Peptides against a protein of PDB entry 4Z5W. Designs and how they scored, part 171

Target 1, 305 residues: chain A of PDB entry 4Z5W
Amino acid sequence: IPDVFLELNKLWYFSAQSNLFNGEMPRSLSNSRSISLLSLRNNTLSGQIYLNCSAMTNLTSLDLASNSFSGSIPSNLPNCLRLKTINFAKIKFIAQIPESFKNFQSLTSLSFSNSSIQNISSALEILQHCQNLKTLVLTLNFQKEELPSVPSLQFKNLKVLIIASCQLRGTVPQWLSNSPSLQLLDLSWNQLSGTIPPWLGSLNSLFYLDLSNNTFIGEIPHSLTSLQSLVSKENAVEEPSPDFPFFKKKNTNAGGLQYNQPSSFPPMIDLSYNSLNGSIWPEFGDLRQLHVLNLKNNNLSGNIP

## One batch from the design tools (peptide; made by RFdiffusion4, then SolubleMPNN)

Design b2_p24_5_s1 (from b2_p24_5, 15 letters changed)
Fold by OpenDDE base, seed 4:
Structure b2_p24_5_s1 (fold): chain B 305 residues (1-305), chain A 24 residues (1-24)
Amino acid sequence: as target 1 above (305 residues)
Amino acid sequence: PESGYLTTVESEEEILKKQLEALK
């Protein structure tokens, strides 16, 4: 990428994703006063990520995913006072989330999917201080760590939580009950155990629940048949989606579904590939908005309702 | 298991496809 951004004093949107750009980010780009949205996803950019937050006063969205950046997570990002969306997926940091992120009040959407992030306890302890955090994606990190169950953890404004394919141990954490606006929860492909907690059915905005491929036992909580978002249409809160897409990784090489917005997810309950027992509740028939109910590969018995 | 999971990482195949499309 050429070092010409000093002359581009009106450049608001720079999208150069899915190209073959290599080398470092040009210094003029890291000092751009005009850029609001920067996307360099799916390139071969290298070096350390450095942004001059004192200069980049208009930066609102940063997508650097799927690049060859190295070094630490930039600890100064909270100084970018308008920065809302960060996609650092598939950047190999081999790091913990910086303590400075406690002060990241502008942050609304964060993805570190497959970024070699370590210490989930520290990560969640830090990120709970981000009062505006609505979307958090931590898939493919924290390998074999324990999902913290500390009741003091509080994500008041959290709407989308995805921590899939981490081989996480533990139980569904009760601190998630402190997130009443939660719309999407994906904890699939972990080693989570215990029972599915009944309080999940109290999350009135929860329309997408994936707990598949874990080690959950016991009965399906009857409270899941009363998920308000799946009973009635009323709760489709059109909220600003993150500026990065989501992908459903399927085991079959058949092209992953791209979801540009969380609202594009089909209303779903996936509890497949667990050790759940008991019957399928007939009251699942009350979930008139439910598109996908996946209960396969469990120890369920009785009649199909 | 046939169940998938959500990520913000495109598949390598999709990335390669988009890169090839950008070269046209």
Scores: peptide ipSAE 0.521, ipTM 0.883, DockQ to the pose 0.738
Fold by OpenDDE base, seed 3:
Structure b2_p24_5_s1 (fold): chain B 305 residues (1-305), chain A 24 residues (1-24)
Amino acid sequence: as target 1 above (305 residues)
Amino acid sequence: PESGYLTTVESEEEILKKQLEALK
């Protein structure tokens, strides 16, 4: 990428996704005063990520996913006072989330999916201070760590939480009950154990629940049959979605479904590939908005309602 | 398991396809 962005004083949007760009980000780009949306996803860019946040006063969205960047997570990103969305997926940091992210009040959407992030306890302790954080994606990190259950953790405005395929141990954490606006929860492909907590059914906005491929035991909580978002059409206030898409990775097919917005997800309960027992509740029939109910590969018994 | 999980990472195949399309 040429170092010409100083002359581009009106450049608001720069998208160079899915090209063959190599080398470092141009210094003029890292100092752009005009740029609001920057996407360099799916390239071979390298070096350390550096952004001059004092210059980049208009930066609102940053997508650097699937590049060959190295080094630490830029600790100065919270100084980018308008930066809302960050996609750092598939950047191999081998790092913890910087402590400076406690001050990241502009942050609304963050993805570190498959970014070799370590220490989930520290990550969640830091990110809980991001009061405007609505979307958090931490898939393919924290390998074999324990999902913290500390009740003091609080994500008040969290709408989308995805921490899949981490081989995480522990239980469904009680601190999620402090997230009443939660719409989407994916904790699939972990080693989570215990029972599915009944309080999940009290999350009135929860329309997508994936707990598949864990080690959950006991009965399906009857309270899941009363998930308000699945009983009635809530007026989904179209909140601004993150500027990065989501992908459903299937084990068998490299081609996952792309979802540009969380609202594009089908209403779903996936509890498949666990050790759940008991019956399928007939009251699942009350979930008139539910598109997918996946209970396969459990120890369920009785009649199918 | 046939269950999938959510991520923000595109498949390598789709990335490569898009890169090849950008070269045309």
Scores: peptide ipSAE 0.542, ipTM 0.892, DockQ to the pose 0.748
Fold by OpenDDE base, seed 5:
Structure b2_p24_5_s1 (fold): chain B 305 residues (1-305), chain A 24 residues (1-24)
Amino acid sequence: as target 1 above (305 residues)
Amino acid sequence: PESGYLTTVESEEEILKKQLEALK
């Protein structure tokens, strides 16, 4: 990418996704006063990520995903006072979340999917201080760590939580009950155990639940039949979606489904590939908004209602 | 298992397809 962004003093949006750009980010780009949205996703950019937050006063969205950047996560990003969305997916940091992210009050959406992030306990302890955090994606990190169950963890404004395919141990963490606005939960493809907690049915905005491919035991909690978002068509307030798409990675099909907004996800309960027992509750018939109920490959018995 | 998981990373095949389409 040429070092010409000093002359582009009116440039508000720069999208150069899915190209063949290599080398480092130009210094003029890292000092741009005009850029609000920057996306360089799916390139071969390298070097350390550096942004001059004192210069980049208009930066609101940053997508650097799927590049060859190296080094530490930029600890100065919280100084970018308008920065709301960050996609650092598939950047191999081999790092912990910086302590400075406790002060990241502008942050609304964060993805570190497949970024070699370490220490999930520290990450969650830091990120809980981001009071405006609505979307958190931590898929493909924290390999074989334990999902912390510390009840003091609090994500008050969390709408979307995805921590899939981490080989995480532990149980469904009780601190998630402190997120009453949660709409989407994906904890699939882990080594989570225990029972599915009944308090999940108290998450009235939860319309997408994926606990598939874990080691959950016991009965399906009856409280899931009373998920209000699946009983009645609440006008899901179109909350501002993150400026990055989601992808459903399926094992069998080469092409993942792309979802541009969380609202585009089908209302779903996926409890497949566990060790759940007991019956299917007839009251699942009350979930009139439910599109997908996947209970495949469990130890369920009795009659199908 | 046929179940998938959510990510913000495009598949390598999709990235390669988009790159090949950009070269045409």
Scores: peptide ipSAE 0.513, ipTM 0.885, DockQ to the pose 0.728
Fold by OpenDDE base, seed 2:
Structure b2_p24_5_s1 (fold): chain B 305 residues (1-305), chain A 24 residues (1-24)
Amino acid sequence: as target 1 above (305 residues)
Amino acid sequence: PESGYLTTVESEEEILKKQLEALK
């Protein structure tokens, strides 16, 4: 990418996604006063990520995912006072979340999916201070760590939480009950154990629940048959709209489904590939908005209602 | 397991396809 962005003093949006750009980010781009939305996703850009937050006063969205960047997570990003959305997926940091992110009050959507992030306890302890955080994606990190169940953790405004494919140990954490606006929860492809907690059915906005491919035991909580978002349409809570897409990775080499908005997710309960027992509750028939109920590969018995 | 999981990482195949389309 040429170093010409000083001349582009009216540039508000720059998208160069899915090209063959190599080398470092231009210094003029890292100092742009005009740019609001920057996306360089799916290139071969390298070097350390550096943004001059004192110059980049209009920056609201940053997508650098799937590049060959090296070094640490930029600790100065909280100084970008308007920065709301960050996608750092598939950047190999081999790092912890910076402590400076405690001050990241503008942050609304964050993805570190497959970014070699370490120490989930520290990450969640830091990120709980981001009061405006609505979307958090931490998939393919924290390999074989324990998911902290510290009741003091509070994500009051969280709407989307995805921590899939981390081989995480532990139980469904009680601190999630402090997130009453939660709409989407994916904890699939972990080593989570214990029972599925009944308080999940009290999350009135929860329309997408994936707990598949874990080691959960016991019965399906009857409270899941009373999820208000799946009973009636009336609770159209404001959906989070992160400036980055989601992908459903399937084990088949077939390309993943792309979801541009959270509204594109089908209303779903996936509890497949666990060790759940007991019956399927007939009251699942009350979930008139439910599109997908996946209970396969469990120890369930009795009649199918 | 046939169950998928959510990520914000696009597949390498899809990235390559889009890169090849950008070269036409």
Scores: peptide ipSAE 0.518, ipTM 0.889, DockQ to the pose 0.725

Design b2_p24_5_s2 (from b2_p24_5, 13 letters changed)
Fold by OpenDDE base, seed 1:
Structure b2_p24_5_s2 (fold): chain B 305 residues (1-305), chain A 24 residues (1-24)
Amino acid sequence: as target 1 above (305 residues)
Amino acid sequence: PESGYLTTVESEEEIEKRKLENLL
């Protein structure tokens, strides 16, 4: 990318995603006072990510996903006082989340999907201080770590939590009960064990639940038949989506479904590929907004209601 | 398992398709 952004003093949106750009980010871009939205996703950019947050006073969205950047996560990003959305997916950091992210009050949406992030306990302890954090994607990190169950963890404004395919051990963490605005939970493709907790049914905004491909045992909590978002449409909170799309990775070579907004996800309960027993509750029939109920490959018995 | 999981990473196929579409 040429170093010409100093001349572009009115440029507020720069999208150059899915191109063939290589090398480092130009210094003029990292110092742009005008840029609000920056997307360089799906290139071959390299070097260390550096942004001059004192200069980049308009920066609101940053998408650098699927590039060849190296080094640590930039610890100065919290100084970008308007920065709301960060997509750092598929950047191989091999790092922990920096302690400075405790001060990241502008942060609303964060993705580190497949970014070689380490220490989930530290990551969650840091990110809980981000009071405006609504979307957190940590898929394909923390390999074989334990999902912390520390009850003091609080994500009060969290709406979308995705921590899939981490081989995480542990149980469904009690601290998620402190997230009453949670709309989407994906903890699929882990090694989570124990029972599915009944308090999940108290998450009145939860319309998408994926616990598939874990080691859960026991019965399906009856409280899941009373999920208010799946009983009535009236609770569908349209929220500002993150400036990055979501993808459903399937185990088949069939192209993933792209979802531009969390609201575009079909209302779903996926408990497939566990060791759940007991019956299918007839009261799943009360979930009039439910599009997908996937209970396959469990130890369920009795009648299909 | 046939179940999928959510990510913000595009598939390599989708990335290459979009790169090709941007070159045409």
Scores: peptide ipSAE 0.502, ipTM 0.856, DockQ to the pose 0.739; fails the geometry check
Fold by OpenDDE base, seed 2:
Structure b2_p24_5_s2 (fold): chain B 305 residues (1-305), chain A 24 residues (1-24)
Amino acid sequence: as target 1 above (305 residues)
Amino acid sequence: PESGYLTTVESEEEIEKRKLENLL
């Protein structure tokens, strides 16, 4: 990419995603006072990520996903006082989340999907201080770590939590009950154990639940038949979506489904590929907004209602 | 398992398709 961004003093939006750009990010781009949205996703950019937050006073969205960047997560990013959305997916950091992220009050949406992030306990302990955090994606990190169950963890404004395919151990964490605005939970493709907790049915905004491919035991909580967001349409809060898309990775070589907004996810309960027993509750018939109920590959018995 | 999971990483096929579409 040419080092010409000093001349582009009115450039607000720069999208150069899915190209063949290589080398380092231009120094003039890292010092741009005008840029609000920067997307360089799906290139071959290299070097260390450096942003001059004192110069980049208009930066609101940063998508650097699927590049060949190296080094640590930039600890100065919280100094970018307007930065809301960060996509660092598929960047190999091999790092912990910086302690400076405790001060990241502008942060609303964060993805580190497949970024070699380590220490989930430290990551969640840091990120709980981000009071405006609504979307958190940590898929394909923390390999074989234990999902912390510390009740003091608090994500008050969290709407989307995705921590899939980490081989995480532990149980469904009680601290999620402190997130009453949670709309989407994906903890699939882990080694989570125990029972599915009944308090999940108290998350009145929860319309998408994926607990598939874990080691859950016991009965399906009857409280899941009373999820208010799946009974009635009234609570579909159209909130501003993150500036990055989501993808459903299937275990087939078929292309993933792209979802541009969390509202475009089908209302779903997926409990497939567990060790759940007991009956299917007939009261699942009350979930008039439910599009997908997946209970396959469990130990369920009795009548199908 | 046939169950999928959510990510913000595009598939290699989708990346290559978009690169081809941007060259046309």
Scores: peptide ipSAE 0.477, ipTM 0.838, DockQ to the pose 0.731
Fold by OpenDDE base, seed 5:
Structure b2_p24_5_s2 (fold): chain B 305 residues (1-305), chain A 24 residues (1-24)
Amino acid sequence: as target 1 above (305 residues)
Amino acid sequence: PESGYLTTVESEEEIEKRKLENLL
């Protein structure tokens, strides 16, 4: 990318995603006063990520995903006072989340999917201080760690939590009950154990639940038949979605489904590939908004209602 | 298992397909 952004003093949006750009980010770009949205996703950019937050006072969205950047996560990003959305997916950091992210009050959406992030306990302890955090994606990190169950963790404004395919051990964490606005939960493809907690059915905005491919045991909580978002057509408040898309990675060589907004997800309960027992509750028939109920590959018995 | 998981990373196949589509 050429170092010409000093001349582009009115440039508000720069999207150069899915190109063949290599080398470092130009210094003029890292000092742009005008840029609000920066997307360089899916390139071969390298070097250390550096943004001059004192200069980049208009920066609201940053997508650097799927690049060859190296080094640490930029600890100064919280100084970008308008920065709301960050996509750092598929950047190999081999790092912990910086302690400075405790001060990241502008942050609304964060993805580190497949970014070699370490220490899930530290990550969650830091990110709980981001009071405006609504979307958190941590898929493909924290390999073989334990999902912390510390009840003091609080994500009050969290709408979307995705921590899939981490080989995480532990149980469904009680601190999620402190997220009453949660709409989407994906903890699939882990090594989570225990029972599915009944308090999940109290998350009235929860329309998408994926606990598939874990080691859950016991009965399906009857409280899941009373999920209000699935009983009644709640007005899906079109909350501002993150500026980055989501992808459903299937095991089939069929291309993943792209979802540009969380509202584009089908209302779903996926409990497949566990060790759940007991019956299917007839009251699942009350979930009139449910599009997908996936209970396959469990130890369920009795009659199908 | 046939169940998938959510990510913000495009598949390599989708990335390659989009690179091909952008070269056309």
Scores: peptide ipSAE 0.467, ipTM 0.828, DockQ to the pose 0.687
Fold by OpenDDE base, seed 4:
Structure b2_p24_5_s2 (fold): chain B 305 residues (1-305), chain A 24 residues (1-24)
Amino acid sequence: as target 1 above (305 residues)
Amino acid sequence: PESGYLTTVESEEEIEKRKLENLL
């Protein structure tokens, strides 16, 4: 990428995704006063990520995902006072979340999917201070760590939480009950154990629940048949609109589904590939908005209602 | 398991598919 962004004083959006750009991010780009949206996703950019937040006063969205950047997560990002959306997926940091992210009040959407992030306890302890955080994606990190169950963790405005494919141990954390606006929860492809907690059915905005491919035991909580978002359409909750797309990684080479918005997700309960027992509740028939109910590969018995 | 999971990483297959779709 050429170092010409000082001359581009009117450049508001720079989207250069899915190219063959290599080398470092140009210094003039890291100092751009005009850029609001920067997307360099899916390139071969290298070096350390540096942004001059004192210069980049208009930066609202940053997508650097799927690049060959090295070094630490930029600790100065909270100084980018308008920065709302960050996609750092598939950047191999081998790092913890910076302590400075406690001050990241502009942050609304964060993805570190497959970014070699370590210490989930520290990450969640830091990120709970981000009062405007609505979307958090931490898939493919924290390999074999324990998902913290500390009840003091509070994500008050969290709408989307995705921590899939981490081989995480532990239980469904009670601190999620402190997130009453939660719309989407994906904790699939972990080693989570215990029972599915009944308080999940109290999350009135929860329309997408994926707990598949874990080690959950016991009965399906009857409270899941009372998920208000799946009973009625009336919960027009303000949707989280991250500037980055989501992808459903399937095990089959059948092309992944891209979801540009969380509203594009089908209303779903996936509890497949666990050790759940008991019957299917007939009251699942009350979930008139439910598109997908996946209970396959469990120890369920009785009649299908 | 046939269940997928959510990520913000585009698959190589999706990247290739989009490259093909943008060439058409």
Scores: peptide ipSAE 0.470, ipTM 0.833, DockQ to the pose 0.576

Design b2_p24_5_s3 (from b2_p24_5, 15 letters changed)
Fold by OpenDDE base, seed 4:
Structure b2_p24_5_s3 (fold): chain B 305 residues (1-305), chain A 24 residues (1-24)
Amino acid sequence: as target 1 above (305 residues)
Amino acid sequence: PESGYLTTVPSEEEIEKLKEENLK
């Protein structure tokens, strides 16, 4: 990428996704006063990520995913006072989330999917201070760590939480009950154990629940048959989606599904590939908005209602 | 297991499709 952005004083949107750009991010780009949305996803950019947040006063969205950047997560990003969306997926940091992210009040959407992030306890302790954080994606990190169950953790405005395929141990954390606006929860492909907690059915906005491929035991909580978002259409608040797409990784050669918005997800309960027992509640028939109910590969018994 | 999980990283196949779509 040429170092010409100093002259581009009116450049609001720069998208150079899915190219063959190599080398470092141009210094003039890292100092751009005009850029609001910067996307360099799926390139071969390298070096340390550096943004001059004092210069980049208009930066609202940053997508650097799937690049060859190295070094630490930029600790100065919270100084980018308008920065809302960050996609750092598939950047191999091998790092913890910086302590400075406690002050990241502009942050609304964050993805570190497959970014070699370490210490989930520290990550969640830091990110809970991001009062405007609505979307958090931490898939393919924290390998074999324990999902913290500390009841003091509080994500008040969290709507989308995805922490899949981490081989995480522990239970469904009670601190998620402090997120009453949660719409999507994916904790699939972990080593989570215990029972599925009944308070999940109290999350009135929860329309997508994936707990598949864990080690959950006991009965399916009857409260899941009372998920208000799946009973009635009233709670489909079109909120500002993150500026990055979601992908459902399938194990079959059937092409992945791209979802540009969380609202594009089919209403779903996936509890497949656990050790759940008991019966299927007939009251699942009350979930008139439910598109997918997957209970495959459990120890369920009785009649299918 | 046949169940998938959510990510913000496209698969290699999806990256190839996205490249093909961007070339059209």
Scores: peptide ipSAE 0.440, ipTM 0.814, DockQ to the pose 0.584
Fold by OpenDDE base, seed 2:
Parts: sequence; structure tokens; C-alpha cells
Structure b2_p24_5_s3 (fold): chain B 305 residues (1-305), chain A 24 residues (1-24)
Amino acid sequence: as target 1 above (305 residues)
Amino acid sequence: PESGYLTTVPSEEEIEKLKEENLK
């Protein structure tokens, strides 16, 4: 990318995704006063990520995903006072989340999917201080770590939590009960154990639940048949979506589904590939908004309602 | 398992298709 952004004093949006750009980010781009949205996703950019937050006073969205950047996560990003959305997916950091992210009050959406992030306990302890955080994606990190169950963790404004394919151990963490606005939970493809907790059915905004491919045991909690968002249409909160798309990775070589907004996800309960027992509750029939109920590959018995 | 999981990274095949579409 040429170092010409000093001349582009009115540049608000720069999208150069899915190209063949190589080398480092231009210094003029890292010092742009005008840029609000920067997307360089799916290139071959390299070097250290550096942003001059004192100059980049209009930066609101940053997508650097799927690049060859190296080094640490930029600890100065919280100084970008308007920065709301960050996509750092598929950047190999091999790092912990910086302690400075405790001060990241502008942050609303964060993805580190497949970014070699380490220490989930520290990551969640830091990110709980981001009071405006609504979307958190941590898929393909923290390999074989334990999902912390510390009840003091609080994500009060969290709407989308995705921590899939980490081989995480532990149980469904009770601190999620402190997130009453949670709409989407994906904890699939882990080694989570124990029972599915009944309090999960108290999350009145939860319309998408994926607990598939874990080691859950016991009965399906009857409280899942009373999820208010799946009973009635009234609670479809159209909230501002993150500036980055989501992808459902299927295990088959069939192309993934792209979802541009969390509202585009089908209302779903996926409990497949566990060790759940007991009956299918007839009251799943009360979930009039439910599009997908996946209970396959469990130890369920009795009648299909 | 046939169950998928959510990410913010497209598949390699989707990346190749997006590159081919941008080259047309």
C-alpha cells in the first residue's frame, strides 16, 4: 500500500480487503486524522501493528484480520478514544490480552478468533472492565485451558459471546448469569462437562444457544422450554451489529455460511454431540420462534414429542 | 461431528472465491 494518506485529508472509509497487499502498513495511514473505518482484512500485510492513537482521533472501526502481522497486541489501542470495533482474527500474536484493555471504554466489539491468544482467565478478567463490550469472539484460542467459573466476572452489556473450538475444560460458568442481555452463546467444540445449568433458561434475550460437541451429562434443563425470546417475537432488539461478519465453520468441506449481523442467525438450540440423557420435553413445542432444535448424538430416551 | 462453530474468519475456500471474484 503506498504511503499517500497524508494527501487524503478527507478519507473517512478505507476498504482494501481481499487483495494482494504486502509489506507494512503505511506510516501515513497509521497517522491519519480523518479515517473512521479501516479494513485491510485478508491481505499479506506484515510487521508490527502500530497505530498513532493521538493522531487517529476519528478511528471507530479496525479490521486487520487474516494478515501476516507479527509481535504483540498494541497496548495503546485504548488511547484511540472512539475505537469501537476491532477484528484481529487469524493474526498469530502468541500473547495475552494487554492489561491496558481494562481502560478500553469505547470498545463494543472484539474478535481474536484464531489469534493464538493465551490465558483465558486473564483475558476475561481484563475484558470485564470494558463496560460497553457487546460482542466478544475468542474462538480457536486458549487451547486446553480451563474456562474460569469465578462468580465475580461481570459482562453486564454482553450480547454475543463466542468461545468455540478451544478444547476448554470446566463447566458452563455461573458468571454468564450476570449477562442478562445475552442473545447469542456459542461454547461448542470444547471439553466442557457437568450438567447444563437451569439458570441458562432465565436469559430472556437468548435466541441462539450452541453447546454442541462437548461432554455435558444429565437431563436437558426444562427451563430451556421457557426461553422468552423463543416463545415471543417482541424482544428482537435490532442493535448496531459489529462491522465484521461472522462465519459458521462446518466440519464438511461445504462452504461456510456468512452472517453479516447477529440478527441474521436462525433462532437455535444445538445440544448435539453430548452425553445428555432423559426425555425430550414436549414443551419445546411452545418455542414458536425456534427454527433449529438439534439434539442428535446424545443418550436421550423416551418418546419424541 | 456435523455441528459447526462460529468464527469471524472465512474458510480458505471462501477466501479463494472472494479473491477470484475481486479479480474479475
Scores: peptide ipSAE 0.425, ipTM 0.800, DockQ to the pose 0.688
Fold by OpenDDE base, seed 5:
Structure b2_p24_5_s3 (fold): chain B 305 residues (1-305), chain A 24 residues (1-24)
Amino acid sequence: as target 1 above (305 residues)
Amino acid sequence: PESGYLTTVPSEEEIEKLKEENLK
């Protein structure tokens, strides 16, 4: 990418995604006062990520996903006072979340999907201080770590939590009960164990639950039949979606589904590929908004209601 | 398992397909 952004003093949006750009980010780009949205996703950019947050006062969205950047996560990003959305997916950091992210009050959406992030306990302890954090994607990190179940963790404004395919051990964390606005939870493809907790049914905004491919045991909590978002068509307030799409990676050779907004997800309960037992509750019939109920590959018995 | 998981990165196959589509 040429170092010409000093001349582009009115450039608000720069999208150069899905190209063949290599080398480092131009210094003029890292110092742009005008840029609000920066997307360089799916390139071969390399080196250390550096942004001059004192210069980049208009930066609101940063997508650097699927690049060859190296080194640490930029600790100065919280100084970008308008920065709301960060997509750092598929950047091999081999790092922990910086302590400075405790001060990242502008942050609303963060993805580190497949970014070699380490220490999930530290990551969650830091990110809980991001009071405006609504979307958190940590898929394909923290390999074989334990998902912390510290009741003091609090994500008050969290709407979307995705921590899939981490081989995480532990149980469904009780601190999620402190997230009453949670709409989407994906903890699939882990090694989570224990029972599915009944308090999940108290998450009135939860319309998408994926706990598939874990080691959960016991009965399906009856409280899941009372999920308010699935009983009644609540007007899902179209909250500002993150500036990055979601992808459902299926194991089938069928291409992944792209979802541009969380509202585009089908209302779903997926508990498939566990060790759940007992009956299917007849009261699942009350979930009139439910599009997908997947209970495949469990130890369920009795009659199908 | 047939169940999938959510991410913010397309699959490598999808990336290759997108590259092939951009080369056309």
Scores: peptide ipSAE 0.418, ipTM 0.797, DockQ to the pose 0.640
Fold by OpenDDE base, seed 3:
Structure b2_p24_5_s3 (fold): chain B 305 residues (1-305), chain A 24 residues (1-24)
Amino acid sequence: as target 1 above (305 residues)
Amino acid sequence: PESGYLTTVPSEEEIEKLKEENLK
C-alpha cells in the first residue's frame, strides 16, 4: 500500500479488504487524523501493527484480520480514545492480552479469533475492566487451558461471548451469572465438564446458547425451559452491531454461514455431542421463539415430548 | 461432530472467493 495518506486529509473510510496487499502498513495511514473506519482484512500485510493513537483521534473501527502481521499486540491501542471495534482474527500474535487493555474504556467489540492468544485467565482478568465491552470473541485460542471459574470476574455489559474451539477444560463459569445482558454464549468445541448450571436459565436476554461438543454430564437444567428471551419476543434493542461479521464454521467443508449482526443468529439451544442424561423437558414447547433445539448425541432417555 | 462453532474468521475458501471477486 503506498504511503500517500497524508494528502488524504478527508479520508473517513478506507476499505481495502480481500486484496493482495503485502508489506507493512503505511506510516501515513497509521498517522491519519481523519480516518474513522480502517479495514485491511484478508491481505498479506506483515510486520508489526503500529498505530499512532495520538494522531488517529477519529479511529473508531479497526479490522486487520487475516493478515501476516507479527509481534506483540499493540499495547497503546487504549490510547485511541474513540476506538470501539477491533478485529484481529487470524493474526498469529503468540502473545497475552496487554495489561494496558484494562484502560480500554472505548472498546465495545473485540475479536482475537484464531490469533494464538495465550493465558485465558490473564485475558479475562484484563478485559473485565473494559466497562463498555459488549462483544468478545476468543475462539481458537488458549489451547488446553482451563476456563477460569473465579467468581470475582465481572462482565456486566457483555452481550456476546464466544470462546469456542479452545480445548478448554473446566466448568461453565459462575462469573457468567454476573452478565445479565448476555444474549449469545458459545462455549462449543471445548473439553468443559460438569453439569450445565441452572443459573443459565436466569439470563433473560440469552437467545443463543451453544454448549455443543463438550463433556457435560447430568440432566438438562429445567430452567432452560424458562429462558425469557425464548418464551416472549422481547424487543431486543438493536444496539449497534460490531463492524465485523461472524461465521459459523461447520465441521464439514460446507460453506459457513455468515452473520453480519448478532440479531441475525437464529434463537438456538445446542447441547449436542455431550454426555447429558435424563429426559427432554416437555416445557421446551413453551420456548415459542426457539428455532433450533439440538440435543443430538447425548445419553438422553424417556419419551420425546 | 456436525456441530459448528462461531468465529470472526471466514473459511479459506470464502477468502479465496472474495479475493477472486475483488480482482475482477
Scores: peptide ipSAE 0.443, ipTM 0.813, DockQ to the pose 0.722

